# Peptides against a protein of PDB entry 6IDX, part 319

Target 1, 380 residues: chain A of PDB entry 6IDX
Amino acid sequence: KELAKLSADVTFATEFINMDGIIVLTRLVESGTKLLSHYSEMLAFTLTAFLELMDHGIVSWDMVSITFIKQIAGYVSQPMVDVSILQRSLAILESMVLNSQSLYQKIAEEITVGQLISHLQVSNQEIQTYAIALINALFLKAPEDKRQDMANAFAQKHLRSIILNHVIRGNRPIKTEMAHQLYVLQVLTFNLLEERMMTKMDPNDQAQRDIIFELRRIAFDAESDPSNAPGSGTEKRKAMYTKDYKMLGFTNHINPAMDFTQTPPGMLALDNMLYLAKVHQDTYIRIVLENSSREDKHECPFGRSAIELTKMLCEILQVGELPNEGRNDYHPMFFTHDRAFEELFGICIQLLNKTWKEMRATAEDFNKVMQVVREQITRA

## One batch from the design tools (peptide; made by RFdiffusion4, then SolubleMPNN)

Design b2_p28_5_s1 (from b2_p28_5, 15 letters changed)
Fold by OpenDDE base, seed 5:
Structure b2_p28_5_s1 (fold): chain B 380 residues (1-380), chain A 28 residues (1-28)
Amino acid sequence: as target 1 above (380 residues)
Amino acid sequence: MSREERRRRLMEKAARERKEEIEKKKAA
C-alpha cells in the first residue's frame, strides 16, 4: 500500500526502478504464489505499484514477459476474481495494448471480446469503464483484416445490448470517464464507415450499377409483374431508365453512378440508399413515389438528398476523426441498433423529406433545407 | 496529470500513430 502511494512519485519511482523494483513486482505476478495469507491484497497493491511505476514512462512496456501477460489475462478471463485485481488487470492490459503492438498481438490471443463483455454485466462502473477502455484499445490496435471482425463484434447485438442495458440504462449516473469511453467506442465504430465514405463508385462496374438498378426496381417495378417482355428495344429501355433516374432524384439522370464518384460520401451513400430500400421498403417507396408523382418544382430529389444527407451525417458524426481526449459526448441511439448509422440515415431522410414539403422547397432551396435539417439533427 | 488524463492521451497518441501507419500503407 505504501509502495503503491510512493510509486506515484517520480523520484521514488526512479530509485525503485534503478533497484530493479519493477522486475521484482513482475516476478511476484508471474509466480502466482497463492501461499501468502494476504495474497489478493498484496497482489492488488503489486499491480497498483506496477501501473504507477510504468505510468512514469521510464520503462518500456515491452519488458513484460509472456508469463506476466498470461497471468494478467488470466485474471480477466477467470471467473470470481477479486474486483480490485480485475480492475487493475484490465488497466494493465489496456496500457499494454496501447503502448505496444507486440503486446497487443499477445493479448489478442489470450482474451476475447466475449470475455470482456462479461465484465460489462456487473454493477461496478469502474470495471465496466476499464472493460470498454480495453475493448477500445483492442479495436484501435486491431490490424485492418481484424477491424471488420471487431466492427462485427460491436455490431453484434450482444455487446451493444449489454452496453445499452447495463451501462447506459443502468441504475446510476454515467460518470465522465465512462462517457468518454463510450464516445471513443462510437468514434472507432464510425471510423469503420470511412472506407466506404472514401470509396468512389466505378461507373463502369456492373455490380455497382446493378445496385442503382435495384433501387429503381424496388421503387418502380415492385408492383409490376417481372413478366414484362424483354423485347422493348434497348434505346427505349435506356430512355425509360433515364426518366426513372430523374424521378429518383439523381443529378445525373443518364448515369447515376456519376453521383457516387464524389468522396465523401462515395459508396456509403449508396449503401444507405440500398439499406433503406431493402429494410424499410415501404418508407423508401413512399418517399420516392411522393416526389416522382409531382411534376411541380417542389419535388424533393431523393438521390441528391440521400447523397448530401450521408455527407452531412459523416460531418456531424466526424467520421474518420481521431478520438479526442477532452470529449465525452456519445449518442445512445448508436447502441440501439446493429445498423445504427443506416437507421439514422433512414430517420433523417424522412425528416429531410418532411422539411422539404413544409418549406415548399425547390431545387434552389436545397442548401437551405439541408441547413435546417442539420440544425434539427444536431439538436436531437 | 491524473491517471485518467494519461490514459486518454495515450489513447489519442495511439490513434494518431495508427492513422499515420494506415496513411503510409496507402501511399506505398
Scores: peptide ipSAE 0.522, ipTM 0.935, DockQ to the pose 0.867
Fold by OpenDDE base, seed 3:
Structure b2_p28_5_s1 (fold): chain B 380 residues (1-380), chain A 28 residues (1-28)
Amino acid sequence: as target 1 above (380 residues)
Amino acid sequence: MSREERRRRLMEKAARERKEEIEKKKAA
């Protein structure tokens, strides 16, 4: 207990470390000897002292043994562990993951996100906070190839639902630290969109062109079974497509793929449009057809609007930004749906179309409409 | 600094380092 208090002092820490004190603490954890009176209390203080000593940055985290890691991971994975030990164990693992990629690899073998989710289902907000913090650390340190898998995994969907139900919708106020961890989780989640946001469409990629064609099909051929599209000549088809792409509100009516070569928002805008068209088909068709049937200068260009809105949403949500130590602003809405960004896009594109109509806007008013929509989104 | 502040800084640092690593890998 005294050691744990003194370990926060840099002078004491330096002296204690020079006396191999950290090694002694690690060995106490490694031994797992439950035979001592007040073992749980002693262990909690040992872990506190260890963490405070390591926080001075004098000793590398890579000094810890695999046995130590397994013991700490064991305290997190076991269902019946003292809360005080659990808190410190979560914190130690977080620090290990954040300080060392080697330790991350070892910890990722010993602990699952599912085990950490169990610690979110408790009434203790501190435990929940440390669990989310460790999840955030693991998410951050995950290899790039596994990040998308981690985001799409059942564990992430379950994590979202558990956070929503047990943390955000809990019968208690969210403390600043929890709000910060939720913010960090959102930042890390939104940063998964960065790749798509920075991916230029390849106008020669047929698969990407097929998505644009699918947008056209859904908008204009929704009642026609794709099997019965008659073999009308290639030139008439191109001219029809140019008209259709104009009606879709693309800037480049001849080659809409060119509208997605700007990054940001790149392919992310196309992803949003496709999501809207598939998941909210009636809304998509309505938006497109309401604007395509207007012979008046008051048509809202859907394609252009979708691209600029996607860019605006990326700016508002700060997609690609690093988690800031001072921020605690999280959006509960992003925990309500698995595809929350695309759903937000679907809400905002309807808002944009409404605002366009209310303003009686023309194509010349586009930037003014976008400014008004930005203000509306940022106030909501 | 509180432990929470140190932890937040550590997260931010680790995030920065990770971004730099990714950027280096993309530039290589």
Scores: peptide ipSAE 0.517, ipTM 0.934, DockQ to the pose 0.878
Fold by OpenDDE base, seed 1:
Structure b2_p28_5_s1 (fold): chain B 380 residues (1-380), chain A 28 residues (1-28)
Amino acid sequence: as target 1 above (380 residues)
Amino acid sequence: MSREERRRRLMEKAARERKEEIEKKKAA
């Protein structure tokens, strides 16, 4: 207890570390000697002292043994652990993950997100906060190839549901630290969109062009068998497609792929359009056909609007921004659906289409409509 | 600094380092 208090002092910490004191603390954890009277209390203070000593940055986190990691991970995975030990163990794991990629790899082998989700189902908001913080650390430190897999995993869906039901919709006010961790989780989730946001469409990639053709098919040939591959159409068929791409509201009616070469929003806009067309087909068809049938110059260009709206949403949500230490603002909506960004796009594109009509806008009013829509989104 | 402040700074630092690593890999 006294050691845990004194370990906050840098002078004491330096002297204690020079005497190999931190090694003694690690060995106490490694020994797992449960036979000692007041073991749980002693262990809690040992872990506190260890954290405070390591917080001085004098000793590298890489000094910890695999046995130490396994013991700490064991305290997190065991169902009947003292809350004080659990809290400190979560904090130690978080610090290890954040400070060392090597420790991340070792910890990722010992613990699962599923095990951490169990600590979100408790009434203790501090435990919940440390569990989310560790999840955030693991999410951040995950290899790029595995980040999308983590986001798509059943664990992520379950995590979202548990956070929504047990944290956000809990009977307790959200503390500032929990709000910060939810903010961080949201930022890390939005950063998964950054790759697509910064991916330029290749106008020569047939597979990407086939997505644009599928948007055309869904809008105008909804009953047609998808087996009608976008064949090399005759010149008449190409001219027909040019008309359809104009009705879809693309800027480049001849080659709509060119509209997706600007980053941001790049391919992310096409992903949103395709999601809308597949998941909300009736809404998509309605928006496209309602504007394609207008001869009064008040048509809302869907393709252009979808691209600029995607860009605007990326700006509003700060896609690609780093987690800021001072922020604690999170959007509960993003915990309601797995594809919350695409769903938000679907809501906002309907809002844009409505606002366009209400304003009796023409193509010249496009920027004014977008400004009004931005204000509406930011106020909601 | 509180422990919470240190933890937040550590997270931000780690996020920055990760971004820089990704940017270096894309430039290589």
Scores: peptide ipSAE 0.520, ipTM 0.935, DockQ to the pose 0.827
Fold by OpenDDE base, seed 2:
Structure b2_p28_5_s1 (fold): chain B 380 residues (1-380), chain A 28 residues (1-28)
Amino acid sequence: as target 1 above (380 residues)
Amino acid sequence: MSREERRRRLMEKAARERKEEIEKKKAA
């Protein structure tokens, strides 16, 4: 207890480290010997002292043995562990993950996100906070190939649901530290969109062009009996498609793929449009057809609007920004749905279409409409 | 500096380092 308190002092820490004191602490953990009177209390103080000593940055985290890592991971993975030991073990693992990629690799072999999710299903907000913090650390330090595994829809869905139900909708106020960890998780989640946001469409990629064609099909062919596909020659079909792409509100009616070559929002805009068309088909068709039948110059260009709205949402949500140490603002909405960004897009595109009508806007008013919509979104 | 403040700074540092690594890989 006294050691744990004194370990916060840099002078004491330096002297204690020079006396190989930290090695003694690590060996105590490595031994795993439960035979001592008040073992749990002693271990909790040992782990506290270890953390405080390591927080001085005098000793490299890479000094820890694999046995030490396994013991600490063991305290986190065991179903029945003292809360004081668990909290300190989570904190040690977080620090290890953040300080060393080598330690991350070793820890990622010993623990799963599923095991950490179990620590979110508790009444102790401090345990929940440390569990989310470790998840965030693992998420951040995951190599690109494993980010997909961490980003798997099931793990994210389960994690999201548990956070929503046990943390956000818990019977207690969210403390500032928990709010910060939720903010960090949100930032890391939004940063998964960055790749798509920065991916240019290849106008020569047929698979990407087929998505644009599918948007046209859903809008205009969904009500047409497939029997009336006019056997019109390839040129007449191209001319018809150009008209359809104009009605869809693309800027480039001849080659809509060119509208997705700008980054941001690149392919992310197309992903949002396709999601809207597939998941909210009635809303999509209504928006497109309502504007496609207008000859009064008050048509809302859906394609252009969707692209610029996607870009605006990326700006508002700060997609691709780093977690800031001072921020604690998170959006509970993003924990309510697996595709929360695309759902937000679907809400906002309806708001845009409504605002366009209310303003009696023309194509010349486009930027003005977008500013009004931005203000509406940021005030909500 | 509190332990929480140190942890937040460590996270931000690690995030910055990760971004720099990604940017270096994209530039290579």
Scores: peptide ipSAE 0.513, ipTM 0.934, DockQ to the pose 0.848

Design b2_p28_5_s2 (from b2_p28_5, 11 letters changed)
Fold by OpenDDE base, seed 2:
Structure b2_p28_5_s2 (fold): chain B 380 residues (1-380), chain A 28 residues (1-28)
Amino acid sequence: as target 1 above (380 residues)
Amino acid sequence: SSAAERRRRLQEEAAREARKAKEEKKAA
């Protein structure tokens, strides 16, 4: 206990490290010997002293043995560990991951996200904070090929729901550090959208064209009696599609694929449109048909609106920005649904369509409507 | 706490390095 307190002093830490004191502490952990009276208390103070000593940056984190890593990982993976040992073990693992890519690789082999999720289900907010911080560290240090796997682990309904129910909706006020770690996690989650946001549609990709055609089909053929046989000649069919793409509110009525060549929002806008059309089909059809039947120049161009709204949402949510050390603002809504971005898009596109009607907007008012919608979204 | 501030700095540094590595891989 006294050693742990003194280890916070740089002068003491330097002298203690020069006396190989930190090596003695690591060997105590490596031994795993539970035979000592008050082992748990001794171990908790040993881990505290180790952390405080390492926090001075005098000794490289790479000095730790594989045996030490396995012991610390063992304390995190064991279901019945003293809370004080668990807390310090999570903090040590976090620090190892953040300070060393080589230690990250070793830890990523020893610990699963599932084990860390179990530490979110506890009432102790400090343990929850260290668990989320370690998850964030693992995500940040993951190589690009493994980031999607980590992302998929985050996108697991389980992690999101546990954070929502046990952290956000917990019976305790969220401390500033927990709020920051939730913010970091959210930023990392939104950055998964960056790839799609920066992906241009290939106008020659048939699979991508088929998605646009599916949007048309859902809007216009889902209520159409199948008796209107597509039997009119290829030219009449092309002319029909041009009319349909105009009614869908695409800027390029001849080749809507061209509207998705702009990045941002690129293919992410098409993903949002397809999600709306499939998951909220009635809302999608209503929005499209309400505007497709108007010849009064007050039609809200759905396709253009969806693209610009997707771009706006990416800007508001700061998609592709780095986590800032000073921020602690997170959106609890993004923990309520697996496809929270697409759901937000679905809410905001309805708001846009409503605002367009209320303003009696024309195509010339488009930017003004978008500005009003931005203000509405940012105030909510 | 000094520990929390160090954590935040290290997280931001890790994010910068992760972005840089992604940009380098896209440029290659």
Scores: peptide ipSAE 0.508, ipTM 0.923, DockQ to the pose 0.943
Fold by OpenDDE base, seed 1:
Structure b2_p28_5_s2 (fold): chain B 380 residues (1-380), chain A 28 residues (1-28)
Amino acid sequence: as target 1 above (380 residues)
Amino acid sequence: SSAAERRRRLQEEAAREARKAKEEKKAA
């Protein structure tokens, strides 16, 4: 207890480290010896002293043994651990992950996001904060090839729903630090969209062109059985498609794939359009047909609008930007759905279509409509 | 707290490193 208090002093810390005192603390943890009458209290103070000593930056985090890591991970994975030990163990693991790539690799083998989910289902906000902070640390330190797996783990309805129900909708005010960790988690989740946002469509890729053709099929042939494989369209069929792509509101009616070569929003716009068409088919068909039947120059070009809206949403949500240490603004709506960006797009495209009608806009008013929609989205 | 500020800084540093590594991989 006294050691834990004194460990905050840099002079004491330096002298204690020079006497190999930190090694003694690590060995106490490694031993796992429960024989002492006050083991839990002693261990909690040992872990506190260890954290405070390591915070001086005099000793590298890489000094810790694999046995130490396993003991700390054990305290996080065990269901019946003292709250004080659990909190400090989460903080130690977080610090290990953030300070050392080599420790990240070892910890990522010992701990899963699934084990950390249980620590979100508690009334202690500090434990919840350390659990989310550790998830964020694991996400940040993950190799690029593993980031998608972490993303998929977050997109698991379970983690999202638990954060929503036990953290965001909790019966207590969210502290600034929890708000920041939720913001970081949101930024890291949005950064997964960056790849698609910066992916150009290849106008020669048949599989990508088939997605655009599927958008046409869903809009205009919704009752026709998909059994008519898009055979090599005769010139008459190409002319028909050009008309349909005009009605869909693409800028390039001959080759709509060219509209997706601009990055941002690249393929992310096509992903949003396809999601809307498949998941909200009635809404998609309604928006397309309401504008395709208009000959009054007040048609809202769906394809162009979807692309520019996707770009605007990426700008508003700062997709691909780094997490800022000063920010704590998170959007609770992004914890309500697995495909929250695509659902937001689906809400905003309806808002855009409504705003276009209300303004009695023409193609010349496009930028004015987009500005009004931006103001509406940023105020919501 | 000083610990929370340090965490935030380390998270931002880790994000910068992760971005740099991604950019280097795209340039290769």
Scores: peptide ipSAE 0.511, ipTM 0.924, DockQ to the pose 0.944
Fold by OpenDDE base, seed 5:
Structure b2_p28_5_s2 (fold): chain B 380 residues (1-380), chain A 28 residues (1-28)
Amino acid sequence: as target 1 above (380 residues)
Amino acid sequence: SSAAERRRRLQEEAAREARKAKEEKKAA
């Protein structure tokens, strides 16, 4: 206890480290000797002293043994560990992951995000904070090949729902540190969209073109009798599709794939459009048909609007930006749904369509509409 | 706390390193 208090003093820490005191603390953890009276209290103070000593940056985190790592990981993975030990163990693991790539590799073998989920279901916000911070650390230090797996773990409805219900909607005010860790987690989650945002459509890729064709089909063929005989010549089909792509509001009516060659938002816009068309089909069809039936130049170009809205959302959400140490702003809505970005797009495209109608906009007013929509989204 | 500030800095550094590594892989 006294050691844990004194370990915050740099002078004491220096002297204690010079006496190999930190090695003694690590050995106490490694030994797992439950035979000591007040073992849990002693261990909690040992871990506190260890953290405070390591915080001086005098000793490399790489000094820790694999046995030490396994013991600490064991305290996090075991369901019946003292809360005080658990909290410090999470903090140690987080610090190890952040300070050392070699320790990250070892810890990533011992701990899964699934194990950390249980520590989010507790009422202790400090434990929750360290659990999220450790998840963030694991994500940040993950090699690119493993980031997708981490991404998929973050895409798990379970993790998001737990964070939403037990952290965000908890009966306690969110502390600044928790808010920051939620912000970091959100930034890391948005960075998963970066790949799609920066993926150009290949206008010659038939599979990608088939997605655009599916958008057309959902919009226009859902109500049309199958009587369009397969025998209309290839040119008549191309002319028909060009009309349909114009009604869909693509800029390039001949080859809508060209509208997705610009990055950002690249293929991410097409993903949003396809999601809207499949998941919110009635909304999609309504938006498209309401504008396709207008001959008054007040048609909202859905395709162009969807692309520019996707780009705008990426800008507003700062997709691909680094987490900033000074920020603590997170959007709770992104924890409400597995495809929260696409759902946000679906809300915002309806808002855009409404705003376009209210403004009686024409194609010349497009940028003004987008600016108004931006202001509406950023104030919400 | 000094510990929380260090965490935030280390998270930002890790994010920067991770971006750099991604850019280097795309350039190779």
Scores: peptide ipSAE 0.508, ipTM 0.923, DockQ to the pose 0.932
Fold by OpenDDE base, seed 4:
Structure b2_p28_5_s2 (fold): chain B 380 residues (1-380), chain A 28 residues (1-28)
Amino acid sequence: as target 1 above (380 residues)
Amino acid sequence: SSAAERRRRLQEEAAREARKAKEEKKAA
């Protein structure tokens, strides 16, 4: 106990480290000797002293043994561990992951996100904070090939729902540090959209062209019996598609693929449009048909609007930005749905369509409508 | 706390390294 207090002093820490004191602490953890009276309390103080000593940056985190890592991981994976040991063990694992890529690799083999989820289901906000911080550390240190797997694990309804119900909607006020860790987790989640946001459509990719064709099919052929595709020659069919793409509100109604070559938002806009068309089909069809049937120059171009809205949402959410140390603003709405970005797009495109009607806008007012919609989204 | 400040710094550093590695992989 006294050692744990004194370990916060840099002068004491330096002397204690020079006496190989930190090695003695690591061996106490490695030994796992449960036979001592007050072992749990002694272990909690040992782990505290270890953390405080390592926080001086005098000793490399790479000094820890694989046995030490396994013991600490064992305290995190056991269901009946003292809260004080669990908290310190999470803090040690987080620090190991953040300070060493080699320790990250070893820890990633010993611990799963599923094990950390159990530590979110507790009333102790400090444990919850360390669990989220460790998830964030694992996400940040993950190789690029594994980041998508971490992303998919976060998109898992279970982790999202637990954070929402046990952390965000918990009976306790969210502390600044928890708010920051939720912000970091959200930034990391939004950065997964960056790849699609920066992916240009290839106008020659048939699979991508088939998505645009599917958008047309859902909007215009869903009510028409597919049997009445008139056998009219290839040119009449091309002319029909050009008309349909104009009614969909694409800027390039001859080749709509060209509208998705601009990055941002690239293919992310097409993903949002396809999601809306498949998941909210009635809403999609309504928006398209209401604007495609207007001859009064007050039609809202859906395709153009969807692209510019996707870009705007990326700007508002700062997709592709680094986590800022000073920020603690997270959006609880992104924990309510597994496809929360696409759902937000679906809400915002309806808001845009409504605002366009209310303003009695024309194509010349497009930028003014987008500015009003931006203000509405940022105030919500 | 000093520990929380260190964590935030290390998270930002890790994010910078992760971005750099992603950019290097895209350029290769």
Scores: peptide ipSAE 0.504, ipTM 0.923, DockQ to the pose 0.928

